# Designs tried in a protein design run: peptides against a protein of PDB entry 7UQJ. Part 67

Target 1, 160 residues: chain A of PDB entry 7UQJ
Amino acid sequence: PELYQNFNITPPRGVLFHGPPGTGKTLMARALAASCSSDERKITFFMRKGADILSKWVGEAERQLRLLFEEAKKHQPSIIFFDEIDGLAPVRSSKQEQIHASIVSTLLALMDGMDNRGQVIVIGATNRPDAVDPALRRPGRFDREFYFPLPDVKARFKIL

## One batch from the design tools (peptide; made by RFdiffusion4, then SolubleMPNN)

Design b1_p12_5_s3 (from b1_p12_5, 9 letters changed)
Fold by OpenDDE base, seed 4:
Formats: structure tokens, sequence, C-alpha cells
Structure b1_p12_5_s3 (fold): chain B 160 residues (1-160), chain C 160 residues (1-160), chain D 160 residues (1-160), chain A 12 residues (1-12)
């Protein structure tokens, strides 16, 4: 947040973390929430798993998304972290089309409805960026993508 | 590995990482795999999600676990990381008892069958240690537990 | 690199991670190196402990630093991670003055000599930012500081 | 952790 303010850069509304499993996407998002908070300015960190929203809230997933964004707005500055967002918003071409289409449309609307002045950042994490609906990867939504590669085995050795 | 040898300590067969979601359990497991690997001595890192084993391999989950442990043994030194092991091995008292009971029993047998001389370490990560079958948390299995907190918001500030 | 180029922002040459021991500074540096490397664009991660450079290379520490920076430049994009950089670059007022002064001067010169176009990032981690020579914390060197404070003791116990 | 990852990912 403050970094973007200092550079007069509009903070991205949505950031997609993508890369192989266990490359630290979730840790990074948590760490992000962590780093951006201070004693005086606590960032409220909301974490949801994409698949959990679908599985726990069949037929209520849209409502749960709305509530999540409302709660995030209420507790701003906030980070909404969707772990495995491909589980929440898969590409529409998958045969489970209608339920996913409504959830995707709701998420799109919620991301589009975020005021530019709102201190709510959405972070989506996926292992499969191509499995996420391209509509989410457009400007004003997840318009920043951060690739989390496997540490190359050599890089892993150097990393540890 | 070498540390345990130097202290004549039997390396733990299984380590349970537990703590709130996105506290870095998966990253730590990957980091451990990376740290213990060298150019000369590569640790093979096997990662599976507990829920994925159940969902992808309905009726074959036991076979997939066996294959995973065999592959890990074949490529030792190895780390098997079960992300969300509570999804693979829930407490037996849950109404989905029979399918989970067989998978738990298979995992127990596989962990018990690991020779003390085998260079295979199993890391289970869970957000809910109490949701993991207590039989997995016994000596000779996941007998080491590492709690992974939420970085307290203050603490989160301090991790970044 | 590319994002800094796209925003016409000079990438920081050096980033100081500071905060209590075991707050994940090393883990973050590792995760960063991991997260920034792709299959197509591998970041070469160089890790050194400050104390190790002094202890292993008495009288050669300056040469080892030069070689490290040359190697990082040769394998750019690169991250040089100095874990416990306070062990390498203590404040000059400590009685081990002369040897440390030469190492600090060498590190300063190496950081100053990094071309603004070079894709080499230096990350220093310390538990004691005040123990690091202030000259390293100047613009063009470790000009970004990231405080890694303690997770609440309860929350530290939980992170590992 | 994350300011740095943002900064380094902003860097990369």
Amino acid sequence: as target 1 above (160 residues)
Amino acid sequence: as target 1 above (160 residues)
Amino acid sequence: as target 1 above (160 residues)
Amino acid sequence: MPRLVRELKIEF
C-alpha cells in the first residue's frame, strides 16, 4: 500500500500469484498482509480457499463472496487472499458451467465494484493460471501476475 | 540427516506441521527439502495434497499412497510432503468413516513399514491437528509436531 | 527487474531484512529467489552467512566478496543473500576494527559498483540492524529495509 | 516477508 502511494502508483486491486504448488504463494500472501500491517495500521487478512467456498457453500458461494468483500471493506485496509482461486473461478469451458459461471460473475462484479480509493487488495493464488477464468486476469481485477516458480533444484540448494 | 547421525538420534519418520492456514507449512517443507539437498545429494521431494489424493483417486487412494512411498524409497533420500493431511487422514469418528479408515490404515502401515535406515522423511501439514487421526500422531509416525501460528498481526509485521 | 523497468523505478540494489532471530528473514530471501526464478528466467541465488565469510576466509574475505559479486553478475539475474550480514559488516566501533573495516569497505565498493542496469539484487539479513555499519544502509546500497519483527511468542512457536 | 516479495516481485 504505502509503497504504491509513495510512487503515486495505483495499487493493483487484484494480484494473481501463480506457480507450482508449495512455491510459497500462500506464505507470501500472509507475509504480505503481515508486512503491510503496523501496530497503528493493522491490515485485516481474510483468507479463503477457492474449493472450500464451493464445497461448503453450495448455492451460497455468491453470497459468501459478497459477505467476504463487505467484511474486507468494513475492516480496511484489508487483504482478501483466495488460495487456489482456480477452484473458485475455473475456466467457464469446464462442464460444471452454470454454478461456476455465477460465482465467477459475482467475483468479477465484486472486483469491479471495488472503489479505487478502497484499501482492499485481493490476492489470488493458483498453481494453474490457465485454469483461472481469463476475465479475472484483466485490468482492474487480477491485473498483476506474480509467478512463483519452483526454486530450481540448484536454486533450492542455494536457497537453503 | 547428518545432524541426526552425528547425535546418534533416530531421524523422525514423520513430522507434523500444524497451525493456521498459510503460516508457511508448505513453504517450510519445501525449504527443508531444498536445504537438505546438495548438488551431490539431491533430496527427492514428493508433494501431495491430502484432499487431492481422495478426490482424484476415489478407490485408488491406498494404491496411490503405496506407489508414493515406493517411489520415495526408490529415490531416497526423499521427503514426502502431505499438504493438508487432515484431508487425507481425518479422525475416524467422522461419518465418512470407511473410505477414510482404509486410507488412514494404509498410511499408518506405510509409515510403520519405513525402515529406521530409510532416508525417507514424511512431513504432514495440517491446519487442524485435532482433525488428524491420533494414530498418525504416535511415536514412529508423526512423532514430531511443529506448530505453525498465524504470525500474530504484530508478529506478521515482524516476519516481513 | 521488469516491473521496475516498466514503472521507470530504479530497482533497489540492496534490501536489508532485519528483525529478531527466526522471524523468517532467511526463509523469505529463499522464497523470493524461488518466486522470482521461472523455467525460462532462472534467478541465480547466492547465499552466504556473514560470519562464515569471516571465519572461513580469514584474510581472503574481501576476495571472496569480489568473487561472489562477479559470479552473481556473470549469472544475472541474481540474488546475493547475506544471512547475518551484521557478522560480515559490524559497526566500525567494535574493537575488531581493521579486518571488518576492509570487508565493509569492499562490500560498499561492490554495492556502489553495481550498474543500475545490472540484474543483481543484494539481500542482507540481520537480527540487529543497528549492528550493521550505517554506510551499508545508505541509498544505492541497502536502501530498502524490511523489518521482520517477532511473531508474538505464541505466534513464533507456531511458525516453526 | 512480503514487502520484500512485493518489492522483489515488483523487481522481477
Scores: peptide ipSAE 0.008, ipTM 0.352, DockQ to the pose 0.083; fails the geometry check
Fold by OpenDDE base, seed 2:
Structure b1_p12_5_s3 (fold): chain B 160 residues (1-160), chain C 160 residues (1-160), chain D 160 residues (1-160), chain A 12 residues (1-12)
Amino acid sequence: as target 1 above (160 residues)
Amino acid sequence: as target 1 above (160 residues)
Amino acid sequence: as target 1 above (160 residues)
Amino acid sequence: MPRLVRELKIEF
């Protein structure tokens, strides 16, 4: 929030972190939330896993998404982090479409319904960006993407 | 492997990373594998999620664990990383005990069966160390533990 | 590079990551390089260890630094990461001053010689920020510092 | 990291 404000840049409503597992997407999102918190302005960080929203909230996933976004709005400035978002909003494949379609449609509506003045940032993380519904990757939603490569072999030796 | 040898420290057979979600446990395990790899001696990194071993390998989880450990032995020096190991080896709760007990027993046997001369390190990551079967946390198994704190509010400000 | 431009802020020529060993400074630098690479604009990541620049390039460390900076300029946008920079640019201690002084002077000149329009970021990492020559920590050099606190003591020993 | 990236202004 403050970084976007301090730089006079329209905060992206959504940011997609994509890259192989264990490349630090979740750590990054937390580090983001942490650094965006000042002593004056604490950022509230909400984290959900895509698979948890489907499995733990069977039949209530849409309600839980709405509650999450409303809670994030109440606690502005806030970050909503969806880990494994491909598990929440998979590309609509023909055989299990209705539940997934409803969750995706709810998430789309919630992202679109974020007022441009809102200090809610949504971060999605996935290992498979192409497994995320393209409707989420449109402008005004997850319109920014960050690739988290495997630390390349040349890169790995130099870390530790 | 070399790091443990270079420090004349008995390599832990097992290492438990515990701490809140998105504190970099998986990233750390990968960074470890990456840094322990030299150009002369590449470390093979095996990663599995605890929940995947239960859900994707229904009825074959034990066999898959055995195969994983044998593959890790063949590719020494190697690291086996179990992400969300509490999903693989939950504390024995009464109502679903048999399947979990067998997987836990298999993992215990596999960890105990690693010869002290082996260059296989097992890293478990969990958000809930107390949800991991205490039998796994005994000497000769996950005998070392690493807490990944939430980057303290004071600490987070200094990184960003 | 683009974030510095997009925010109308003079990109820091240098950023110092400091904190205890194994706090993820190098991991952070890589994750930074990796996420700074878009599909449209790949960031070239150069990494060197301070001790390696002294030990492997005995008598040529200055030349190697010059080559590194020129290569980074050619491959803009780029990041130069110096791991263990206290090994490259220690605080001038009396007994080995000449070689260290020359390397430090070269690094100072290279950092000062980076045009403000250049998309080269230098990241230094150290466990001992006070062991880094204060001349490097001045404005226009490593003018931003990031503290990487210990993940609590329990977390460190299992990585090595 | 995107903020560390942003605060570092290391552009991803």
Scores: peptide ipSAE 0.000, ipTM 0.363, DockQ to the pose 0.088; fails the geometry check
Fold by OpenDDE base, seed 1:
Structure b1_p12_5_s3 (fold): chain B 160 residues (1-160), chain C 160 residues (1-160), chain D 160 residues (1-160), chain A 12 residues (1-12)
Amino acid sequence: as target 1 above (160 residues)
Amino acid sequence: as target 1 above (160 residues)
Amino acid sequence: as target 1 above (160 residues)
Amino acid sequence: MPRLVRELKIEF
């Protein structure tokens, strides 16, 4: 926040972590939350899986998303981390049930409704960025994308 | 393999990685695979998610597990990594469908059928070790368990 | 230790994790400690920061290092993890205070004084392997080095 | 064999 405030730069509302499974996306999000937290300034870290929101909250997934964003706003500064966000907001197809379209629409509205002055950052992680609805990847939403490459075999070897 | 063969030590057939989400379980499994692979000795890394095997292969999940273990045996030395293994092999309950019980039974048989001289290691990752069938946690299966703690907030900071 | 004793392999006294900030060095060390711990066999994990030992223990840093290694020996099997070890053991220069040279000398002596049969592993993490005293990187000390590659640089910048 | 794998007691 302070860095962005000092430079009159709008902080990213949403950041997409993408790359092969096990490249450390979830770990990086947790590390960032920890790294932004001092003894004086704690960051609240909310973690959800995309598929879990759909499967656990059949018919209430929209309400649970609204409550999550409201709770994150109450506990600012905060990070909302969606692991497997492609499970929450898959690309719109004629074969997708109306429920998926409604959840995507709710997530779009929640990201658009974030005040630029708010201290809530949304991080989405996926192994399939092309499986995430392009509407979520537009400016003001997940407008920043970060590739997590497979560490080169040589780079992992230097760890053993 | 060679080290265990020379010393008459049974190599671990299965290793369970457990701990909170985003503690690097999948990253560790990939790092291990890369670390065991030299320019002279490449390790084949097979990755599957527990829930994906159930959902993508309705009625074929057992066959797909058998094929996976057969392919891993063909491409020795190999690692089979099951991410979210609690989704593949949940604790048996009177409420669980016969399909889950059959998949668990197949996985048990596949792990029991691994030759102790084989160069196939199975790694299971879960956030809920208590949600994995206790039969999988017995000797000759996932007989080694590895906890992945949440890195302390201070420890995460230095990863940025 | 038991594995290395059974295999007539000298266990590593020290392991250097090196790579850019945010590559998971500290996480890996914690994951290793946890991974080496079972319900039957717990590994004691000691974590220290190089700069913290210098700054918190002005005039007692050598004594604190000795006590740390003694405590690790009491609680075997154990891992001593030095995060930012370049802050503890910088390359010797004519501009470095005698205190740094003395701490480096103490750490050298403590690593050299580890029994090869002991169940204490030392892990040092740094972003600057060339800033670590070459004497620490010799056989019997941090004789194995592990590179942690950057996840694509683009991924970090947009979250800070 | 990579050292970390041996330390993890994951050996081939």
Scores: peptide ipSAE 0.006, ipTM 0.358, DockQ to the pose 0.138; fails the geometry check

Design b1_p12_5_s3 (from b1_p12_5, 9 letters changed)
Fold by OpenDDE base, seed 5:
Structure b1_p12_5_s3 (fold): chain B 160 residues (1-160), chain C 160 residues (1-160), chain D 160 residues (1-160), chain A 12 residues (1-12)
Amino acid sequence: as target 1 above (160 residues)
Amino acid sequence: as target 1 above (160 residues)
Amino acid sequence: as target 1 above (160 residues)
Amino acid sequence: MPRLVRELKIEF
């Protein structure tokens, strides 16, 4: 928050972390929340899994998303982290596709409804960026993408 | 590299990661190196420990630092990570203080001598930011600092 | 391998990383693989998800596990990382329980059949250590456990 | 957001 204000950079509303599994997307999101928190300025970190949004919140997923964003706004500065946000992507069933489409539509509306003056950042993490709805990857939503490559065994970590 | 060039942002020469042990400083540095390497653009990651610079390189520490920076420049884009950079800080012995002062002076000169057009980033990690020589924390050196707060101490990382 | 040989420490056959989601278990496993790989001694990193072992390998899961361990042995020194190893745990169906029990039994046998002289380490990661079959947590299997606590709250990480 | 993730991922 302060760094963005000091540099007149509008804090990104949404940041997509993508890359192979175990590249540290979730750890990075937590480390971000941690590194932005001071004794004076505590950042509230909210975490959800994409699959939990579909499965645990059956029938209340939209309401729980709304409550999550309201709570994040109430506890700003805050980060909402969606781990495995591609888990919002439909598994190949028509009913699940409709539920998914509704949840994604609610998430889109919630991200669009965030005033840029708010101190709420949304981080999505995925191993499958192409499985994330392109509508979520538009400006004002997840408009910043960060690739987390494999620590390639080919990338010469010369630990001398 | 490409994004810094595209936005005319001078890449930081030095970044200090500080915070309690086990907060993921080293992991973050590795994740950063990884996250910035692509198949087309491999980032070379060099790692040294502060205590190793003092103890393993007795009598050759300055030469090894010079060689490290030369090798990093030769293999750019690259990251030099100094884990426990506070381990360069003298333990209370006069001879070690002189050796330390010489090593720190060499590191200062190497960081100052890095052309900002070079694709070499230096990351220092410490659990004791106040034990890091203030001269290293000046503009053009470790001029960016990132605090890594404890994960709540209630759940003991028993990394045995 | 070299570190364990140099210290006469039998390399753990299996290491369990457990702790809340996004504590860096997967990233640590990758960072370990990367940190132990040199230009001369490349460590081959094999990664599987627990849920993928059950779902993607329907009918061939045991064969794929055997092939994975054979390939890891062939490419030693190597690390086999099972992310979400609790995802081997049965979802509430009797048929899935039998399939799970068979897969777990195969994994047990494969871990037991690893000669300690082999340079293959198995890392399991879970958010639910109690959901990991106790048989996997016995000596000669996942006999070393590392807790990955939450980065807790000097800033209000409300993980709801 | 820490400037770092933006900057380091912007760097590379």
Scores: peptide ipSAE 0.000, ipTM 0.227, DockQ to the pose 0.065; fails the geometry check

Design b1_p12_5_s4 (from b1_p12_5, 10 letters changed)
Fold by OpenDDE base, seed 2:
Structure b1_p12_5_s4 (fold): chain B 160 residues (1-160), chain C 160 residues (1-160), chain D 160 residues (1-160), chain A 12 residues (1-12)
Amino acid sequence: as target 1 above (160 residues)
Amino acid sequence: as target 1 above (160 residues)
Amino acid sequence: as target 1 above (160 residues)
Amino acid sequence: EEKLELTRKIEF
């Protein structure tokens, strides 16, 4: 909340961090959470892995997502960070595809259901932005995207 | 501790992290603090915001800076991180400018007064290095500067 | 460069970052690489995943490790970061265990073979430090360890 | 579930 207010940017409900593996997406999300947290306005950061939503919450993933968003709302201002959010993307197996589609649909509904005045920011990190359901990338969801470029083999960090 | 000895660089008393907002300056400082802390030699990290020094410590800012440096010295090895250190820069109002000038002068004196053998490192982060008083950027103060570039679309940071 | 000289610590050849998943180990390593790179002395950061060493380099993993260390030596000062280094740990299958043991032995030899004057630092990140071969954790290898605690549910990382 | 509450003192 604080970072976005300071920039006079209407905080998106969701921000997609995308770029190759190890570009610091998870890093940035944590950093942002840390930097946004002041003594007066502590931000609560929630983290989940996309793969964990599927593998650990078999049959309860939707419920766990709802609980996550409820807890985030309860602890406003808050950040929900989904690492490897492309792990929620449908896998090419019919039964898994339905489960994934249901989980994604639940996430969509939860993001849509966030009050515009809610101090809950959702950050998704992915190595494969094209594997993220386009519905997640619409306005009011992950409507801002930050590309984390590979640090090129040739272009040294000119840290001064 | 370990990484930087290899580079045979006289450690500055202060390091200025500068670059556009959201480039990870605050993050880096925290990361450095964490990385420098081992189980055997824990580094104490102190953080202050430049804006907080002005707004929260009205009339006591100099005293609070002194106390901060004393606590940092007491808890050596330590890092003092000033986030938004440009927030200590004079605002164009006459009364605030005097207060800012006094606070900056106190910070200068505290940085100058650190024993060269002191294991206290000061890191300042700013989005506006040109808004930082040039006196802070002199040798023995923030005499090293690290530019945090925007992840330029083209400037692949060479993280090989 | 600057931060660590102040601490008079003999730089290890290797640093182990360990702690629960999502504690920012990969983050820290990148941040360190970035922070250590100056305009005059750019650090070259190399990154590999432990799992990639096993899965992508089947039969050439040792050669690829050698090439990595040669490139790191050529581009001094440099950092080699192994993310998920516990992915080099023996899997409970006999044939894989031999391959893992050979790869680990090659890594040991490469770390031991680094000239003490070499400006090559190796960072290993793991979620499972106890899954890392104890031989890697000996002096001259990953002889320093940094615990990345979970942000405890109760222990607000008091990030001052 | 990692719940990060970010506050004002990291003693590492």
Scores: peptide ipSAE 0.000, ipTM 0.205, DockQ to the pose 0.047; fails the geometry check
Fold by OpenDDE base, seed 3:
Structure b1_p12_5_s4 (fold): chain B 160 residues (1-160), chain C 160 residues (1-160), chain D 160 residues (1-160), chain A 12 residues (1-12)
Amino acid sequence: as target 1 above (160 residues)
Amino acid sequence: as target 1 above (160 residues)
Amino acid sequence: as target 1 above (160 residues)
Amino acid sequence: EEKLELTRKIEF
């Protein structure tokens, strides 16, 4: 976070990890959190799963997102990791229910409301970057995307 | 590297990645190297394995360490990654051979000899942080430690 | 494991993870073990390192491999992960000592002796797939190979 | 001596 400020780099408010399942997105996010921490400067890692936010917090998903961002801000430097963010932030043009649109709107507002000087990084992981609302992929949000390549597609089909 | 300088943070001369095997320590070190480079500013990543330095370079381990640090300094910004550093730098109080003590001494001197203004980061990875010589874990050496937890079985259960 | 049985796919007796060091081979193997496990169906993960089998078990390497496969069969569903399998199973045509040839022969026999109906997956990881004995890469052994590319430099730039 | 040139920045 601060590291970006010193380079006059606007710290990415969000980073999208994309690539097929089990390419190490979640693991990379955890390992980044671990690697940005020090004995002097612990990074607080908040992990939420997109499907869990929708399924477990029916009717409170917006509030839980707000609380998550507030808590991440209180415990900065911090990383908010959304695993399977495509479950949380489906494309608005999909005939998916009003609930998703509201959660996406709230997440957009929360990401837009992050001070670029804040030490909060948001990482979204998805297996389907094209299933994520394009509004989340704009500058100041998940404006940085990382492809986690499959080790050869024929290769995965044989492990699982 | 420069990122720490701009914060008046003494860049950690060394970073210890510790945690159970296959928690992504090596992958993270590579990810960090890849991630600290740019199209304009390539980071040179030097990887050595502790067991290989001992077993392949019997009698030359000290020289090879010196050469490694010199080459890393010449090719800065750079990362030196020691995988399985517990194999290279076992605790001196262990009844382990004089060779290990000499290699540890050389590594200590090399880490101490790094200019804090240099763009060289040393990353040590171990599955056993307590097997690493405490002298390597002091300020100005591997003075930052990162725990790579086993991704909770429950946390991975949801990724696929 | 069962996933393959349910598709009438002969479960691969072995899977070779190959690619440059620190591309996440070991991490992926652990990720797969964790992801194939459920609260109801824990997968037992056995990890051995090729260099350790040769260096630590001089004279007992064959017995230790047999015990490993027996234990994996007893604790199925299970994954046997050989990290750095190129250290364990070098190409037979290489001028490497008779010890390697015997260990390779034992590993071949153990992989051939696995019931295709068994819930034991063997994963070999190597940085050098061409250094692995071709006999191990035949059908019924490590008959599936996965290239772990260096995550494209372009993909990592955007994380941090 | 695997000199891996990693060409992209994650600024920690």
Scores: peptide ipSAE 0.000, ipTM 0.307, DockQ to the pose 0.064; fails the geometry check
Fold by OpenDDE base, seed 1:
Structure b1_p12_5_s4 (fold): chain B 160 residues (1-160), chain C 160 residues (1-160), chain D 160 residues (1-160), chain A 12 residues (1-12)
Amino acid sequence: as target 1 above (160 residues)
Amino acid sequence: as target 1 above (160 residues)
Amino acid sequence: as target 1 above (160 residues)
Amino acid sequence: EEKLELTRKIEF
């Protein structure tokens, strides 16, 4: 029995970075990507904003997501960073809810379809983890969460 | 006098990741390990849970810790990640306290016995840093602490 | 038309790590540096403390900063880590304010003078981001902030 | 030529 599970770091399929604005989620994702990229091992970092997926990819968002994941798979090892993934949250219009549901469903399928052997890490950053569809937070998707908190302004006052 | 200490990043002997559950300690350790592993430089990531050290290694925990550190030394550069290292905290039984004291003593000796030139980083993750033996938090052991905080739920309410 | 803007990650010129003491800012900077350094790509990590810039470099601090940035440029890729950069904050004496203003002005000029193609990342760590001169926080300087927060002591009590 | 316009491929 292999005593040491050489966890070949199966890169988590998905990591949710959550915390208030300005807590460095985007910066940490870039720093992690930079830190994973050596001169020999260039990690390809793909950045997309949730709001851009909804607004710029209207009608093609699903296809663009598929192409993004295929390109990330082609350029392994890679990181797909969805900044403001809470921007995939439906705006209160029924038509946007249906488009959102389809985009989220496509993202779910793409995250589920990632072979466990793929060197594609997905990082979602949000200021509102509660606005991220619970289906995205299941095992094999954004199954790992990393919190980026605000300075408690009161904790600053105890140091003065 | 060499004006610029080229801090050859002597990897800290030990880093304590502490913070509430779900703050991404385990994830950060894995992300750091993945980020330090290039295609050329595979960092070997060894993960052990504190509770497994106490429960599965009863009577052999010391030997298994020695073997773990030897294997990590053999596969340098390496990270030993002790998840839930607070699970090494004694349960209130005198027999578990003695077993714990011996396991902690062994871990102390292993961390002290790491040559400063070793490319073995030890990361301990805990939800209860106050339950980690103060002897583990001394210089040359877990001498560096990294905090992983929870969302102040109140900071979420001000964004809504 | 190149479909994928290969954003050459212009490494952010400056990243501000801010948060209370013991939140792992120094450790994260070291972990990022270690993770960016492979066996092939040694990132040169330059560490300076803000207090040392004011106290040890009295009268030569500007020259030492210039030499530090030149040495970092010579040994690209490199990280300049200013630990306790709030220690550049003026002590309430007018003479220290003028020395501080000149040191900060020199640091501003050095950060502005970094070619966008330079593989020099500047990380400033502070416990008091409000004590960091707002001029350092402008685009092209410490234009990215990463927050490192304290354990809400109350969140620990709910797990006991 | 379908512009995958939004793909910021950040090569490190």
Scores: peptide ipSAE 0.000, ipTM 0.186, DockQ to the pose 0.072; fails the geometry check

Design b1_p12_5_s4 (from b1_p12_5, 10 letters changed)
Fold by OpenDDE base, seed 4:
Structure b1_p12_5_s4 (fold): chain B 160 residues (1-160), chain C 160 residues (1-160), chain D 160 residues (1-160), chain A 12 residues (1-12)
Amino acid sequence: as target 1 above (160 residues)
Amino acid sequence: as target 1 above (160 residues)
Amino acid sequence: as target 1 above (160 residues)
Amino acid sequence: EEKLELTRKIEF
């Protein structure tokens, strides 16, 4: 309730931030996490990258996702941020496709298993919303989508 | 080391965030503070405005800056964020110029006095990087600059 | 309709973003403007600061506010963002109080004159919601409020 | 109560 009260959001299970790279998706997710933390209420921010879930957690990715959601539930109110969530999308190797499909299926089940009373928000960020499995974009999952358009090309942060 | 490792930044004493108003400088600084906080390492975030240093701390600004840096050092790892750091720039009244020059000189000395072993990052934000004293922008001070461009006016924001 | 459909929001005329400085109010307003812009629908984003309305537009502030709302209406769908809207609050000088009262009265009239069919959203941001005239916070004006809490300095972003 | 409504629809 109260994270969702502080977000004042009808508790979405998931919010999809999409738009071209460098449009501030990751920054906004962190800012939201920061903005929802008050003196009285500490919000726990969890961050994972889609590509890391696939590459670093080979064979344990499903378990690591479960642990992540359990920890997020334990540390309520919480935000789980999946950066590059399209990185969970199958790359054209048949063996990778099966692994990706299993991980996505686990994420679907975890999002579906979130009680509406839980104070856990899931934010997914992607540059390629069309590469995100449509099953993740259904009601009760990433059912809210934010388009971060390119600030026109001149908005390139020149990190000097 | 480790705060700077978490930033993956060669330890700058200072980072200058510059760009037009509302480009997310303050938010990025907060998001960085948030991102560098882990379970094992809490980062303390200090925020001051340049104009407040001049207006609220009349005659005590130097002392308050010293206290700020001492507290930041005591609560390592820490981030000191100076919003509107160009507000420390001399306004054309001769008496204000001397006060501003003293405050800037104190800030320079404090940044120079930061041990490379300290886990204190200084972030300055400005809308007017050219109004920031060039001495603050030298190596060992705000030696890294992040331009926060306007999302190009050709980005779907016609700021009329 | 459609801007409000894209926001999916029951069309508020006005949205008040309030919370401590650097909590991301201005960035959120820009991100919303960005997020609501699609390839098919360009949203026009107007930004003004409360203090600029008072200081730069001395004697023409009411006219400039009218022109701003007319331009926003002409360039629908549009967002008008007033940063530091509490800067329109009277400072205790009697002559300033009258000028501020006139500007606030003009803003009230402009917000009241917005057709519910218009695709113009007004966002006000303040660090001091209590310094915003209660008349601006009434239904049909800034009738919705977003609290941007400080990330608790104690907000343990446990980045697990 | 009313503080609750707006924060809903910053649908990002």
Scores: peptide ipSAE 0.000, ipTM 0.224, DockQ to the pose 0.170; fails the geometry check

